# Peptides against a protein of PDB entry 6NYY: the designs that were tried, part 5

Target 1, 212 residues: chain A of PDB entry 6NYY
Amino acid sequence: KHFEQAIERVIGGLEKKTQVLQPEEKKTVAYHEAGHAVAGWYLEHADPLLKVSIIPRGKGLGYAQYLPKEQYLYTKEQLLDRMCMTLGGRVSEEIFFGRITTGAQDDLRKVTQSAYAQIVQFGMNEKVGQISFDLPRQGDMVLEKPYSEATARLIDDEVRILINDAYKRTVALLTEKKADVEKVALLLLEKEVLDKNDMVELLGPRPFAEKS
Target 2, 212 residues: chain A of PDB entry 6NYY as posed
Amino acid sequence: KHFEQAIERVIGGLEKKTQVLQPEEKKTVAYHQAGHAVAGWYLEHADPLLKVSIIPRGKGLGYAQYLPKEQYLYTKEQLLDRMCMTLGGRVSEEIFFGRITTGAQDDLRKVTQSAYAQIVQFGMNEKVGQISFDLPRQGDMVLEKPYSEATARLIDDEVRILINDAYKRTVALLTEKKADVEKVALLLLEKEVLDKNDMVELLGPRPFAEKS

## One batch from the design tools (peptide; aimed at target 1 G62)

Design b1_p9_5_s2 (made by RFdiffusion4, then SolubleMPNN; from b1_p9_5, 5 letters changed)
Fold by OpenDDE base, seed 2:
Structure b1_p9_5_s2 (fold): chain B 212 residues (1-212), chain A 9 residues (1-9)
Amino acid sequence: as target 1 above (212 residues)
Amino acid sequence: ATSTIAPPP
C-alpha cells in the first residue's frame, strides 16, 4: 500500500480529493481510461497493466499505469502497440460518445513524439529511409533542418500516416472489445481504482504471457 | 502511464 501510493504520487502527483468532477465528465474519464486499459490488455507488445484509476491526481483526471519491461531496445511492432495503447482513451471516447475531449492532449503529444522519433530518429519508415536526425529539443535554437523542404513534407505526411494507422488499428481493436471496455468503465465508476486482478476477473487472463 | 489530462487553467 505505501509503496503503491508512493509510485502513484510520482506518476500522477498528489491525490486531489477536492476535485469533484461532474458525473458526465467522470463517465468520460472512466471510458477514456478503460480504453487505455483494454487496449493494453489485448495488444501483444503493450506493457502489462498494473492499475487503472479515475481518481484525480495532480493535473490527471484518471490514469492507466503499466509495468514497463526493463528494455533498452524497442521494435517497430512494440512502438506501434504502445501508440495504439496511448490512443486507446481517445478512441474509446469516439466509440462510446461520438465526441472527443481535450483529455487526450498528453496522449496525442506522446503519440506525435513517438511517430516523429520512429521516422526521423530510428529510420523505421521505408519512404523516408534509413535516416537519423536529432529532433530539436525544447529551447534549442531551431537549427536549419538537415534535410530539404521536400523531405520535411514527406516526414510530415508519413507521421500522419503512421498515427492514422495506429488510430485505425485501435478503433478496430476497441470496437471488437467494446463490451470489455464498457465492463471496465462501469467497474471504474463503481470502484474508482482497478488493479490487474480486477482486470483478470472481468476479462479473463491477459492473452499474452508476461515476460518476467 | 497514460492519463486523461485537464486543460491548463
Scores: peptide ipSAE 0.348, ipTM 0.892, DockQ to the pose 0.602
OpenDDE base, seeds 1, 3, 4, 5: peptide ipSAE 0.346, 0.231, 0.342, 0.274; ipTM 0.892, 0.845, 0.891, 0.884

Design b1_p9_5_s3 (made by RFdiffusion4, then SolubleMPNN; from b1_p9_5, 5 letters changed)
Fold by OpenDDE base, seed 1:
Structure b1_p9_5_s3 (fold): chain B 212 residues (1-212), chain A 9 residues (1-9)
Amino acid sequence: as target 1 above (212 residues)
Amino acid sequence: ATSRIAPPP
C-alpha cells in the first residue's frame, strides 16, 4: 500500500480528490484510459499494464501505468507498438464518441517526439536514410538545421506517414477489441482504479508471454 | 511508463 502510493505520487502526483469532473468528462477519461489499457494489452511490444486510474492527479485526469522492461535497445516494431499504445486514448475517444478532446495532448507530443526520433535520430526510415541529427530541445536556440529544406519536407512527410500508420493500426486494433475497451471503461467508471488482475478477469490473460 | 489524459495547459 504505502509503496504503491509512493510510486503513484511520483508518477501521477497527488490525488486531486477535490477535483470533481463532470460525469461526461469522467466518462471521456474512462474510455480514453481504457483505450490505452486495451491497446497495451494486445500489442506484443507494449509494456505490461500495471494500473489504470481515472482518479484525477496533479499531472492528469487519469492514467495508465505500465511496467517498463529493462530494455536499452528498441526495434522499429517495438517503437511502433509503443506509439499505438500511446494513441490508444485518442483512438478510443474517436471510436466511442465520434469526437476528440484536448486530453491527448501529452500523448500526441510523445508520439510526435518518437516519430521524429525514429526518422532523424535512429535512421529508421528508408527514404530519409541512415542519418542521425540532434533534435532541438524545448528552449534550445534554433540552430540551423543540418539538412536542406527538401530534406526537412521529406522528414515532415515521413513523420506524418509513420504517425498515421500507427494511428490506423490502433484504430484497427481497438475496433476489433471494441467490446473489451467498453468493458474496461465501464469497470473504470465503477471502481475508478483497475490493476493487472482486473484486466485479466475482464480480458483473459495477456496473449503475450511475459518474457521471464 | 505512463499514458495520461491531461487538462489543457
Scores: peptide ipSAE 0.296, ipTM 0.875, DockQ to the pose 0.771
OpenDDE base, seeds 2, 3, 4, 5: peptide ipSAE 0.294, 0.283, 0.306, 0.157; ipTM 0.873, 0.869, 0.877, 0.771; seed 4 fails the geometry check

Design b1_p9_5_s4 (made by RFdiffusion4, then SolubleMPNN; from b1_p9_5, 3 letters changed)
Fold by OpenDDE base, seed 4:
Structure b1_p9_5_s4 (fold): chain B 212 residues (1-212), chain A 9 residues (1-9)
Amino acid sequence: as target 1 above (212 residues)
Amino acid sequence: MSQTIAPPP
């Protein structure tokens, strides 16, 4: 408890008790976070859910917290499932509301960065091939790209394909698990915070062994 | 951590 709260404060920031969301926005956040939670629950290579909350912290209106795995090497499959988990909020909004919000901006940034890294740094795309270039950091002089404009276009296309594939995979998953997303969202609206035990009570045991 | 973020004002 105390350790988890300390981590939450470091990662999520301080609770903004003064930030009152409109009921409809609170509902959107609940379904968004439920999407993350359920995606993480049913994706084999996702990190196990630790906590999900719709209490605003820092700049976040809600959050899903995962137990980080002590791993240094990631497979393509692991990175895909992490992308799907990260898209879970956006996908949940689409499935339940037929509209998307700005709430997924950080998620989309993370997904975009991951997709480019997979293709440009990790050589994980067959069409682009076994290449590894440094991604321009914010503030780096725009060095000439070490590849042709045709390769740049190919990278951009394959990034979109990868993100779209992750998105579609997440849509399929959360559509299959739609009732579970709703259960989590409704319980979030009631309790504002759920832990792993609440998720087990709602959904049953996570179908994947936690690597202890 | 995944989070729903409010846009900057």
Scores: peptide ipSAE 0.310, ipTM 0.878, DockQ to the pose 0.625
OpenDDE base, seeds 1, 2, 3, 5: peptide ipSAE 0.306, 0.306, 0.295, 0.229; ipTM 0.879, 0.877, 0.872, 0.864

Design b1_p9_6 (made by RFdiffusion4)
Pose (drawn by RFdiffusion4):
Structure b1_p9_6 (pose): chain A 212 residues (1-212), chain P 9 residues (1-9)
Amino acid sequence: as target 2 above (212 residues)
Amino acid sequence: FSLKMAPPP
């Protein structure tokens, strides 16, 4: 047990128990984190989940703990299911509320950087072609693009097509599984954390083979 | 791997 609290502390950050939220904020954060939990539960190539919390941990209001699959060859489908998991947070608080918040900012930086990487860096696109470029990092102040402007126009169009196909795939997921999202978040308001076991108590066994 | 919800500004 003392080891599992260390794995979580290094990955997650400091866990602020006293930084309370308003009752209308905890209701939002629970529906946000349930989106991550349920979409990560029903997708095939998404990571196995360990723990979902609504307690503030580091630069965040909620926290999700995943077990990333050690694999060296990501396919096109294995990257869409990682995107459809990340976008699941904004989708759940949009189905239930209609109001979208600024809490999905870091969820969208990961979707954006995982879209440029498929198109620009890998060869995962038809319109841009099988062309690889050295994509700048965050600490790399980009001087000029290694390609034209019409190509940049072609890239940012395809990123919009890619994310809005990931968005629509997840809206079609958390409406079919709308009641299961509500089951998860109502326990998150009661018990501020959920292990894997009490998600099996809610949702039954996960319907995919998972190696632990 | 982790996912978080950002606080309001």

Design b1_p9_6_s1 (made by RFdiffusion4, then SolubleMPNN; from b1_p9_6, 5 letters changed)
Fold by OpenDDE base, seed 1:
Structure b1_p9_6_s1 (fold): chain B 212 residues (1-212), chain A 9 residues (1-9)
Amino acid sequence: as target 1 above (212 residues)
Amino acid sequence: ATSRIAPPP
C-alpha cells in the first residue's frame, strides 16, 4: 500500500480528490484510459499494464501505468507498438464518441517526439536514410538545421506517414477489441482504479508471454 | 511508463 502510493505520487502526483469532473468528462477519461489499457494489452511490444486510474492527479485526469522492461535497445516494431499504445486514448475517444478532446495532448507530443526520433535520430526510415541529427530541445536556440529544406519536407512527410500508420493500426486494433475497451471503461467508471488482475478477469490473460 | 489524459495547459 504505502509503496504503491509512493510510486503513484511520483508518477501521477497527488490525488486531486477535490477535483470533481463532470460525469461526461469522467466518462471521456474512462474510455480514453481504457483505450490505452486495451491497446497495451494486445500489442506484443507494449509494456505490461500495471494500473489504470481515472482518479484525477496533479499531472492528469487519469492514467495508465505500465511496467517498463529493462530494455536499452528498441526495434522499429517495438517503437511502433509503443506509439499505438500511446494513441490508444485518442483512438478510443474517436471510436466511442465520434469526437476528440484536448486530453491527448501529452500523448500526441510523445508520439510526435518518437516519430521524429525514429526518422532523424535512429535512421529508421528508408527514404530519409541512415542519418542521425540532434533534435532541438524545448528552449534550445534554433540552430540551423543540418539538412536542406527538401530534406526537412521529406522528414515532415515521413513523420506524418509513420504517425498515421500507427494511428490506423490502433484504430484497427481497438475496433476489433471494441467490446473489451467498453468493458474496461465501464469497470473504470465503477471502481475508478483497475490493476493487472482486473484486466485479466475482464480480458483473459495477456496473449503475450511475459518474457521471464 | 505512463499514458495520461491531461487538462489543457
Scores: peptide ipSAE 0.296, ipTM 0.875, DockQ to the pose 0.769
OpenDDE base, seeds 2, 3, 4, 5: peptide ipSAE 0.294, 0.283, 0.306, 0.157; ipTM 0.873, 0.869, 0.877, 0.771; seed 4 fails the geometry check

Design b1_p9_6_s2 (made by RFdiffusion4, then SolubleMPNN; from b1_p9_6, 4 letters changed)
Fold by OpenDDE base, seed 4:
Structure b1_p9_6_s2 (fold): chain B 212 residues (1-212), chain A 9 residues (1-9)
Amino acid sequence: as target 1 above (212 residues)
Amino acid sequence: ASSTIAPPP
C-alpha cells in the first residue's frame, strides 16, 4: 500500500480531488485507460499491468501503471509492443466512440519519440539502415542534419510507417479483445481503480509469464 | 505509465 502510493505519486502526481470530469469525459477516460490496460495485458513484450485508475492525478485524467522491468536493452519487438500499449488509449477511443480526443497527446508524443529513436538512434529500420544520429534536443541549435533532405524524408516516412503499423496492430488487438476492453472500462466506471487481481478476475491470468 | 492527459489551459 504505502509503496504503491509512493509510486503512484511519482508517476501520476498528486490526486486532484478537485478535478471533476463530466460523465462523458469520465467515460472517455475509462475506455482510454481500459485500452492501455488490455493492450498491456495481451502484448507479450509489454510491461505487466499493476494498476489502472480513472482518478485524476496531476495532469493525468486517468492512468495505467505497469511493473517496470529493470531492463536496459530493448529489442525491436519489445519497442513495438510498448508502442502498441501506448497507443491502446487512442485506439480504444476510436473503437468505442468513433472519435478521438486530446487525451492521447502524451501517448502520441512518447510513440513519436520512440519511433524516431528506433529509426535514427537504434538503427532498427532496414531502409534507413544501421545509422545512429542524435535527435535534436529542445533548445539545441538545430545543427545541420548529418544527412540529406532525401534521408530526412525517408526518416519521416519510415517513422509514419512504424507508428501506423503499431496503430494497426493495436487496432487488431483491441478489436479482438473488444469485450475485454468493455469489461475493464465498465468496472473502472464502477470502482475507479483496478489492480492486477481485478484484471485477472475479469480477463483471466495474463497469457505471458511475469519475468520475476 | 500511460495516462490520459488534460490539454494545457
Scores: peptide ipSAE 0.294, ipTM 0.866, DockQ to the pose 0.606
OpenDDE base, seeds 1, 2, 3, 5: peptide ipSAE 0.262, 0.233, 0.273, 0.225; ipTM 0.865, 0.861, 0.858, 0.856

Design b1_p9_6_s3 (made by RFdiffusion4, then SolubleMPNN; from b1_p9_6, 5 letters changed)
Fold by OpenDDE base, seed 4:
Structure b1_p9_6_s3 (fold): chain B 212 residues (1-212), chain A 9 residues (1-9)
Amino acid sequence: as target 1 above (212 residues)
Amino acid sequence: MTSRIAPPP
């Protein structure tokens, strides 16, 4: 309990008890976080869900917390499932509301960064090939790109393809699991915080063995 | 890892 709360404070920040969301926004947050939670539950290479909350913390209106694996090497498949999990909130909003919000900005940033890294740092794209170069850091002088404008366009296209594929995969998953997303969202609206046990009660045991 | 919904900056 105390250790988990300490981790929550480090990761999520301090509870902002002062942020009162309108009921419709709170509903959006619940379904968004339910999307993350359910995606993480049913993706093989996703990290195990530890907690999901719609209580505002720090700069977040809600969060899904996953137990990080002590993993230093990631496969392409693992990175894809991580992208899908990260898209789960946006996808849930689309599926349930037929509209999207600004709430996914941080998620989309992470997905975008991951996609570029996979293509230009990790050599994980067959069309771009086995290349690795540093992504411009914020504030670095944009040195001349070590590749042609044609390669730049190819990178941009393949990034979009990768993100769209992850998005489509997430749409397919959360559409299949739509009832589970609804269950989680409704329970979030009631309890505001769910743990792994709540998820097991709602969804059954996670279909993937936790790597001990 | 954490996922979060955030207000616009």
Scores: peptide ipSAE 0.285, ipTM 0.874, DockQ to the pose 0.789
OpenDDE base, seeds 1, 2, 3, 5: peptide ipSAE 0.278, 0.279, 0.271, 0.153; ipTM 0.877, 0.871, 0.869, 0.767; seed 5 fails the geometry check

Design b1_p9_6_s4 (made by RFdiffusion4, then SolubleMPNN; from b1_p9_6, 5 letters changed)
Fold by OpenDDE base, seed 1:
Structure b1_p9_6_s4 (fold): chain B 212 residues (1-212), chain A 9 residues (1-9)
Amino acid sequence: as target 1 above (212 residues)
Amino acid sequence: GTSTIAPPP
């Protein structure tokens, strides 16, 4: 309990018990987080879900927490599944509400950063090739790009392709698992917090062996 | 990793 609370404080910040979301916003958060949770559940290379919450905290209105593997090397397949999991909230909103919210802004930032890193830092794109450049960090003076504008356009195109592919994969998955997303969302609205055991009861055991 | 819904801007 205390350790989990400490992790929650580090990851999510302080619980904002006084922050009352409107019922419709709370519903949106529930389905958004359910999207993350279900995507992570059924993606082989996603981190296993530890906890999902729709209780507002300092960093957000809800969160899905995963148990990261102590992993130093990531495959392209792992990075794709992580992208899909990260897109799960946005995709869930689209599937269930036919509209999207600003709630996915941090998710989209992470996906964007991952996509660029895969292409320009990890050399994981065949068209761009085996290159590795430092990405400008927020606040870094935009130094001259170590590549041409033609290469910049190619990078931007391939980033969009990669994100779109991840998005489509996530749409396909969460459409197939739509009933599971609904179950998780409804249970979140009831309990506000779900753990791995709740997910197992609801969805069955995760279909992938948790490599400890 | 942790995913979070950001508050409105």
Scores: peptide ipSAE 0.273, ipTM 0.879, DockQ to the pose 0.814
OpenDDE base, seeds 2, 3, 4, 5: peptide ipSAE 0.253, 0.243, 0.254, 0.225; ipTM 0.863, 0.862, 0.863, 0.871

Design b1_p9_7 (made by RFdiffusion4)
Pose (drawn by RFdiffusion4):
Structure b1_p9_7 (pose): chain A 212 residues (1-212), chain P 9 residues (1-9)
Amino acid sequence: as target 2 above (212 residues)
Amino acid sequence: MSLKMGPLE
């Protein structure tokens, strides 16, 4: 047990128990984190989940703990299911509320950087072609693009097609599984954390083979 | 891996 609190502390950050939220904020954060939980539960190539919390941990209001699959060859489908898990947060607080918050900002930085990487860096696109470029990092102040402007216009069009196909795939997921999202978040308001076991108590066994 | 929710306005 003392080891599992260390794995979480290094990955997650400091866990603020006293930084309370408003009752209308905890209702939002629970629906946001349930989106990450349920979409990560029903997708095939998404990571196996360890724990979902609504307690503020570091630069965040909620926290999700995943077990990333050690694999060296991501396919096209294995990256879409990672995107459809990340976008699941905004989708769940949009189905239930209609209002969208600024809490999905770090969820959208990971979707954006995982879209440029498929198109620009890997060869995962037809319109841009099988062309690889050295994509700048965050600490790399980019001087000039290694390609034209019409190509940059071609790239940012395809990123929009890619994320809005990941968005629609997740809206079609958390409406079919709309009641299961509500089951998860109502326990998150009661019990501020959910292990893997009490998600099996809710949702049954996960319908995919998972290696632990 | 981890995922978090940002602050609210």

Design b1_p9_7_s1 (made by RFdiffusion4, then SolubleMPNN; from b1_p9_7, 6 letters changed)
Fold by OpenDDE base, seed 4:
Structure b1_p9_7_s1 (fold): chain B 212 residues (1-212), chain A 9 residues (1-9)
Amino acid sequence: as target 1 above (212 residues)
Amino acid sequence: SVSTIGELE
């Protein structure tokens, strides 16, 4: 318990007990985090869920914590499932509320960065091909792109395709598992914090063996 | 890894 709390403080920051979310915002957070949790539960290559919380910490209104894998090499399939997991919050909001919020901004940033990295750095896109360019870092002089404007457009298009494919995959998954997302969200609204055991009680054992 | 929703201004 103390070790988990210490990790939570490091990762999530300090609990901001002083910020009371409006009930509707708290509901949005619960369903958003439930989306992440359920997506991570049912995606083979997602990191296993450790904890999900709708208690505001640091700058976040809620969070899902996953056990990091000691993995340095990622496959395209693994990166896709990670993208889907990251989109789980946004997708849950869409499925349950028919609206999207600003809450997914960080998730979308991560997904965008991952998609560009896959295409531009890892050579994982067949249309763009086996290329590897450094992505401009924030503050780097805009060096001339080492590729044509046509290639730039192709990259942008393929990034959108990849993100949209991940989004659609996540929509399909969370639509199939809609009842599970609801269960998790409702329990989050009750308990504010869920762990892996709560998820097992709600959803059954995670269908994928945890790589120990 | 942690996913977070929103920013507390």
Scores: peptide ipSAE 0.205, ipTM 0.831, DockQ to the pose 0.631
OpenDDE base, seeds 1, 2, 3, 5: peptide ipSAE 0.198, 0.195, 0.164, 0.202; ipTM 0.829, 0.827, 0.810, 0.832

Design b1_p9_7_s2 (made by RFdiffusion4, then SolubleMPNN; from b1_p9_7, 4 letters changed)
Fold by OpenDDE base, seed 4:
Structure b1_p9_7_s2 (fold): chain B 212 residues (1-212), chain A 9 residues (1-9)
Amino acid sequence: as target 1 above (212 residues)
Amino acid sequence: SSLTTGELE
C-alpha cells in the first residue's frame, strides 16, 4: 500500500482534491480510463494494469497505472499493443459518446512519438526501410533532414497508417469488449479507483500470463 | 507508467 501510493504520487502527482469535475466530464474520464484499462487487459503485449482512477492527480483528470516491464528491447508487436492501449481512452470516448475530447492529447502525443520512432529510429516500417535517424528534439536547430522530401512524405504517410491501424485495432477490440468497458466505467464512477483485483472480479483473470 | 486523461489547467 505505501509503495503503491508512493508510485502513484510519482507518476500521477498529488491528488488535486480541490477540482470538482462536472458530472459529464467525470463520466467522460471514467469511460476514457476504462478504455485504457480494458485495452491493456486484453492486449497480449500491453503492460499489466495496476490501478485505474478518475480522481484528478497532478495534471491528469484520471489515470491508468500499469506495471512497467523490465524490458529494454521491444518488438513491433509490443509497440503496437502499447499504442493500442494508449489509444484506448480516445476510442472509448468515440464508442460511447460519439464524440472526442481534448482528454486524449497526451495519449496522442505518445502515440505519435512512438509511431515516428518506430519508422524513423527503429526501422520497423518496410516501406521506409531500415533507416535510423534522430528525431529532432524540441529546441534543436532544425538540422537538414538527412532524407529527401519524398522520404519525409513517405514517413508522414506511414506514421498515419501505423496510427490508424493501431486505432482501428483498438476500435475493434473495445467494440468487442464494449460491455467490459462499460462495467469498468460504471464501477469507476462508483468507486473512483479500481485495482487489479477489481478488474479480475469484473472481467475475470487477465487472459495473458504476467511475465513475472 | 501511467496514461492520463486531460490536463488540469
Scores: peptide ipSAE 0.283, ipTM 0.873, DockQ to the pose 0.673
OpenDDE base, seeds 1, 2, 3, 5: peptide ipSAE 0.182, 0.278, 0.031, 0.281; ipTM 0.796, 0.871, 0.718, 0.872

Design b1_p9_7_s3 (made by RFdiffusion4, then SolubleMPNN; from b1_p9_7, 5 letters changed)
Fold by OpenDDE base, seed 3:
Structure b1_p9_7_s3 (fold): chain B 212 residues (1-212), chain A 9 residues (1-9)
Amino acid sequence: as target 1 above (212 residues)
Amino acid sequence: STLTIGELE
């Protein structure tokens, strides 16, 4: 318990006990985090879940923590599953509430960055081809693109397709596992914090071996 | 790694 608390402080920061969420917002947080947790549980190439919490910490209202793999080379399939896990919160909100919130902003940023990197840095898209360009960083001077406007449009289209495919995959998964998302969300609302053991008790063992 | 929702600050 003490070790776990230390990890939480390092990763999530200190608990913000002064921040009281309205019941509806707390419910949204619970289902959002349950979406991340369940998506990660049932995606082969997702990192194993360590903890999920709806107690506000640092800058976040809630969080799902995963054990990262010591891996340097990623496949398209691995990157897709990571995108799906990242979209799990947004998808859960859509499935359960029929509306979306601003809560997924950071998730969508990560997904967007990953999609562009796959297409223009890693050459993982057949239509765009075996190319690799540096993406401008925030604060960098926007230099002239080393490709045509037609290629720019193609990149934008293929990024959208990739993200939409990840979204659809996540919708399919969490729809299939809707009851599991509900169970996790309800238990979060009761306990506020769940660990891997709670997830095993609730959902059964994760169907994939841990690679860590 | 950590996935989060929303912002407090």
Scores: peptide ipSAE 0.335, ipTM 0.881, DockQ to the pose 0.584
OpenDDE base, seeds 1, 2, 4, 5: peptide ipSAE 0.334, 0.042, 0.327, 0.032; ipTM 0.882, 0.757, 0.880, 0.717; seed 5 fails the geometry check

Design b1_p9_7_s4 (made by RFdiffusion4, then SolubleMPNN; from b1_p9_7, 6 letters changed)
Fold by OpenDDE base, seed 1:
Structure b1_p9_7_s4 (fold): chain B 212 residues (1-212), chain A 9 residues (1-9)
Amino acid sequence: as target 1 above (212 residues)
Amino acid sequence: SASFTGELE
């Protein structure tokens, strides 16, 4: 408990118990976080969920915490499942509300960064090929791109394709698991915080053996 | 690691 709270404080900041979300907004957050949780549960290469919360912390209205694997090398399949988990919140909002919110901004940033890294740093796209360029960091001077405008368009197109494929995969998964997303969301609205044990009780054991 | 939903203005 104390160690988990310390980690939560480092990662998420202090709980803002004084911020009262409107019921509809709290519902949106619950289904968003449930989307992440369920996607992470049923994607083999997603990091296991540790905790999910709809209690506002720091700058976030809710959060999903996962245990990263001590892994240095990632496959394309692993990166795809991570992208799908990251899209789980946005996809859940679409499935349950027929509308999307600004809540997924950080998720979309992460997915965008991952997609560009796969294509232009890791050489994981067949059309772009075995290339590796440094991505401009926030605040770096826009150096001349080491590739043509035609290559820039190809990169942008392939990034969009990759993100769209991850999105479609996530839609398919969370549509199949729609009842599980709802169960998690409803339990979040009741408990405000769920852990891995709550998820096991609700969904059954995660279908992927924890590599010990 | 954690993902965060929305921004508190």
Scores: peptide ipSAE 0.335, ipTM 0.879, DockQ to the pose 0.654
OpenDDE base, seeds 2, 3, 4, 5: peptide ipSAE 0.323, 0.329, 0.329, 0.322; ipTM 0.877, 0.880, 0.878, 0.876

Design b1_p9_8 (made by RFdiffusion4)
Pose (drawn by RFdiffusion4):
Structure b1_p9_8 (pose): chain A 212 residues (1-212), chain P 9 residues (1-9)
Amino acid sequence: as target 2 above (212 residues)
Amino acid sequence: ASAKMAPPP
């Protein structure tokens, strides 16, 4: 047990128990984190989940703990299911509320960087072609693009097509599983954390083979 | 490995 609190502390950050939220904020954060939990539960190539919390941990209001699959060859489908898990947060608080918040900002930085990487860096696109470029990092102040402007126009169009296909795939997921999202978040308001075991108590066994 | 919800500004 003392080891599992260390794995979580290094990955997650400091866990602020006293930084309370308003009752209308905890209701939002729970629906946001349930989106990450349920979409990560029903998708095939998404990571196996360890723990979902609504307690503020670091630069965040909620926290999700995943077990990333050690694999060296990501396919096209294995990257869409990672995107459809990340976008699940905004989708759940949009189905239930209608209002969208600024809490999905770091969820969208990961979707954006995982779209440029498929199109620009890997060869995962038809319109741009099988062309690889050295994509700048965050600490790399980009001087000029290694390609034209019409190509940049072509890239940012395809990123919009890619994310809005990931968005629609997840809206079609958390409406079919709308009641299961509500089951999860209502326990998150009661018990501020959920292990894997009490998600099996809610949702039954996960319907995919998972190696632990 | 993790996911968080950002606080309001």

Design b1_p9_8_s1 (made by RFdiffusion4, then SolubleMPNN; from b1_p9_8, 4 letters changed)
Fold by OpenDDE base, seed 4:
Structure b1_p9_8_s1 (fold): chain B 212 residues (1-212), chain A 9 residues (1-9)
Amino acid sequence: as target 1 above (212 residues)
Amino acid sequence: AYSTIAPPP
């Protein structure tokens, strides 16, 4: 328990007990986090869910905590499933509310960064090819791009395609699992925090073996 | 942003 709380503080920040969400916002957060949780549950290459919470922490109004895998190498498939998991919140909001909120900003940032990294750093896109360029860091002098404007456009296009594919995959998954997302969201609204056991009780065992 | 996901290792 203490170790988990320490990790939660590192990942999510300090609990903001003083932050009172409006009921509708709390509902949005619950469905958002349920989207992350369920996506991570049913994506083969996603990290296993450890905890999901709608208790505000740090800058977040909710969080899904996953057990990180001790791996240094990621496959394209793993990165895609991680993107899908990261999009799970946004997708859940769309599916259940027909609207999107600003809540997914950090998720979208992460997805965007991952997509660019896959294409520009890891050479994982066939159209762009086996290239590896450093992404400009915030504050780095905008050095001349080591590629043409045409290549820049291609990169941008392929990033959008990759993100859209991940988004569509997530929509398909969470639409299929819509009832499960609802179950998780409703239970989150009741309990505010769910663990892996709660998820197993709701959804059954995760269909993928946890790599211990 | 209102949600946090465990950072990739």
Scores: peptide ipSAE 0.081, ipTM 0.747, DockQ to the pose 0.134
OpenDDE base, seeds 1, 2, 3, 5: peptide ipSAE 0.046, 0.078, 0.036, 0.062; ipTM 0.721, 0.740, 0.718, 0.724

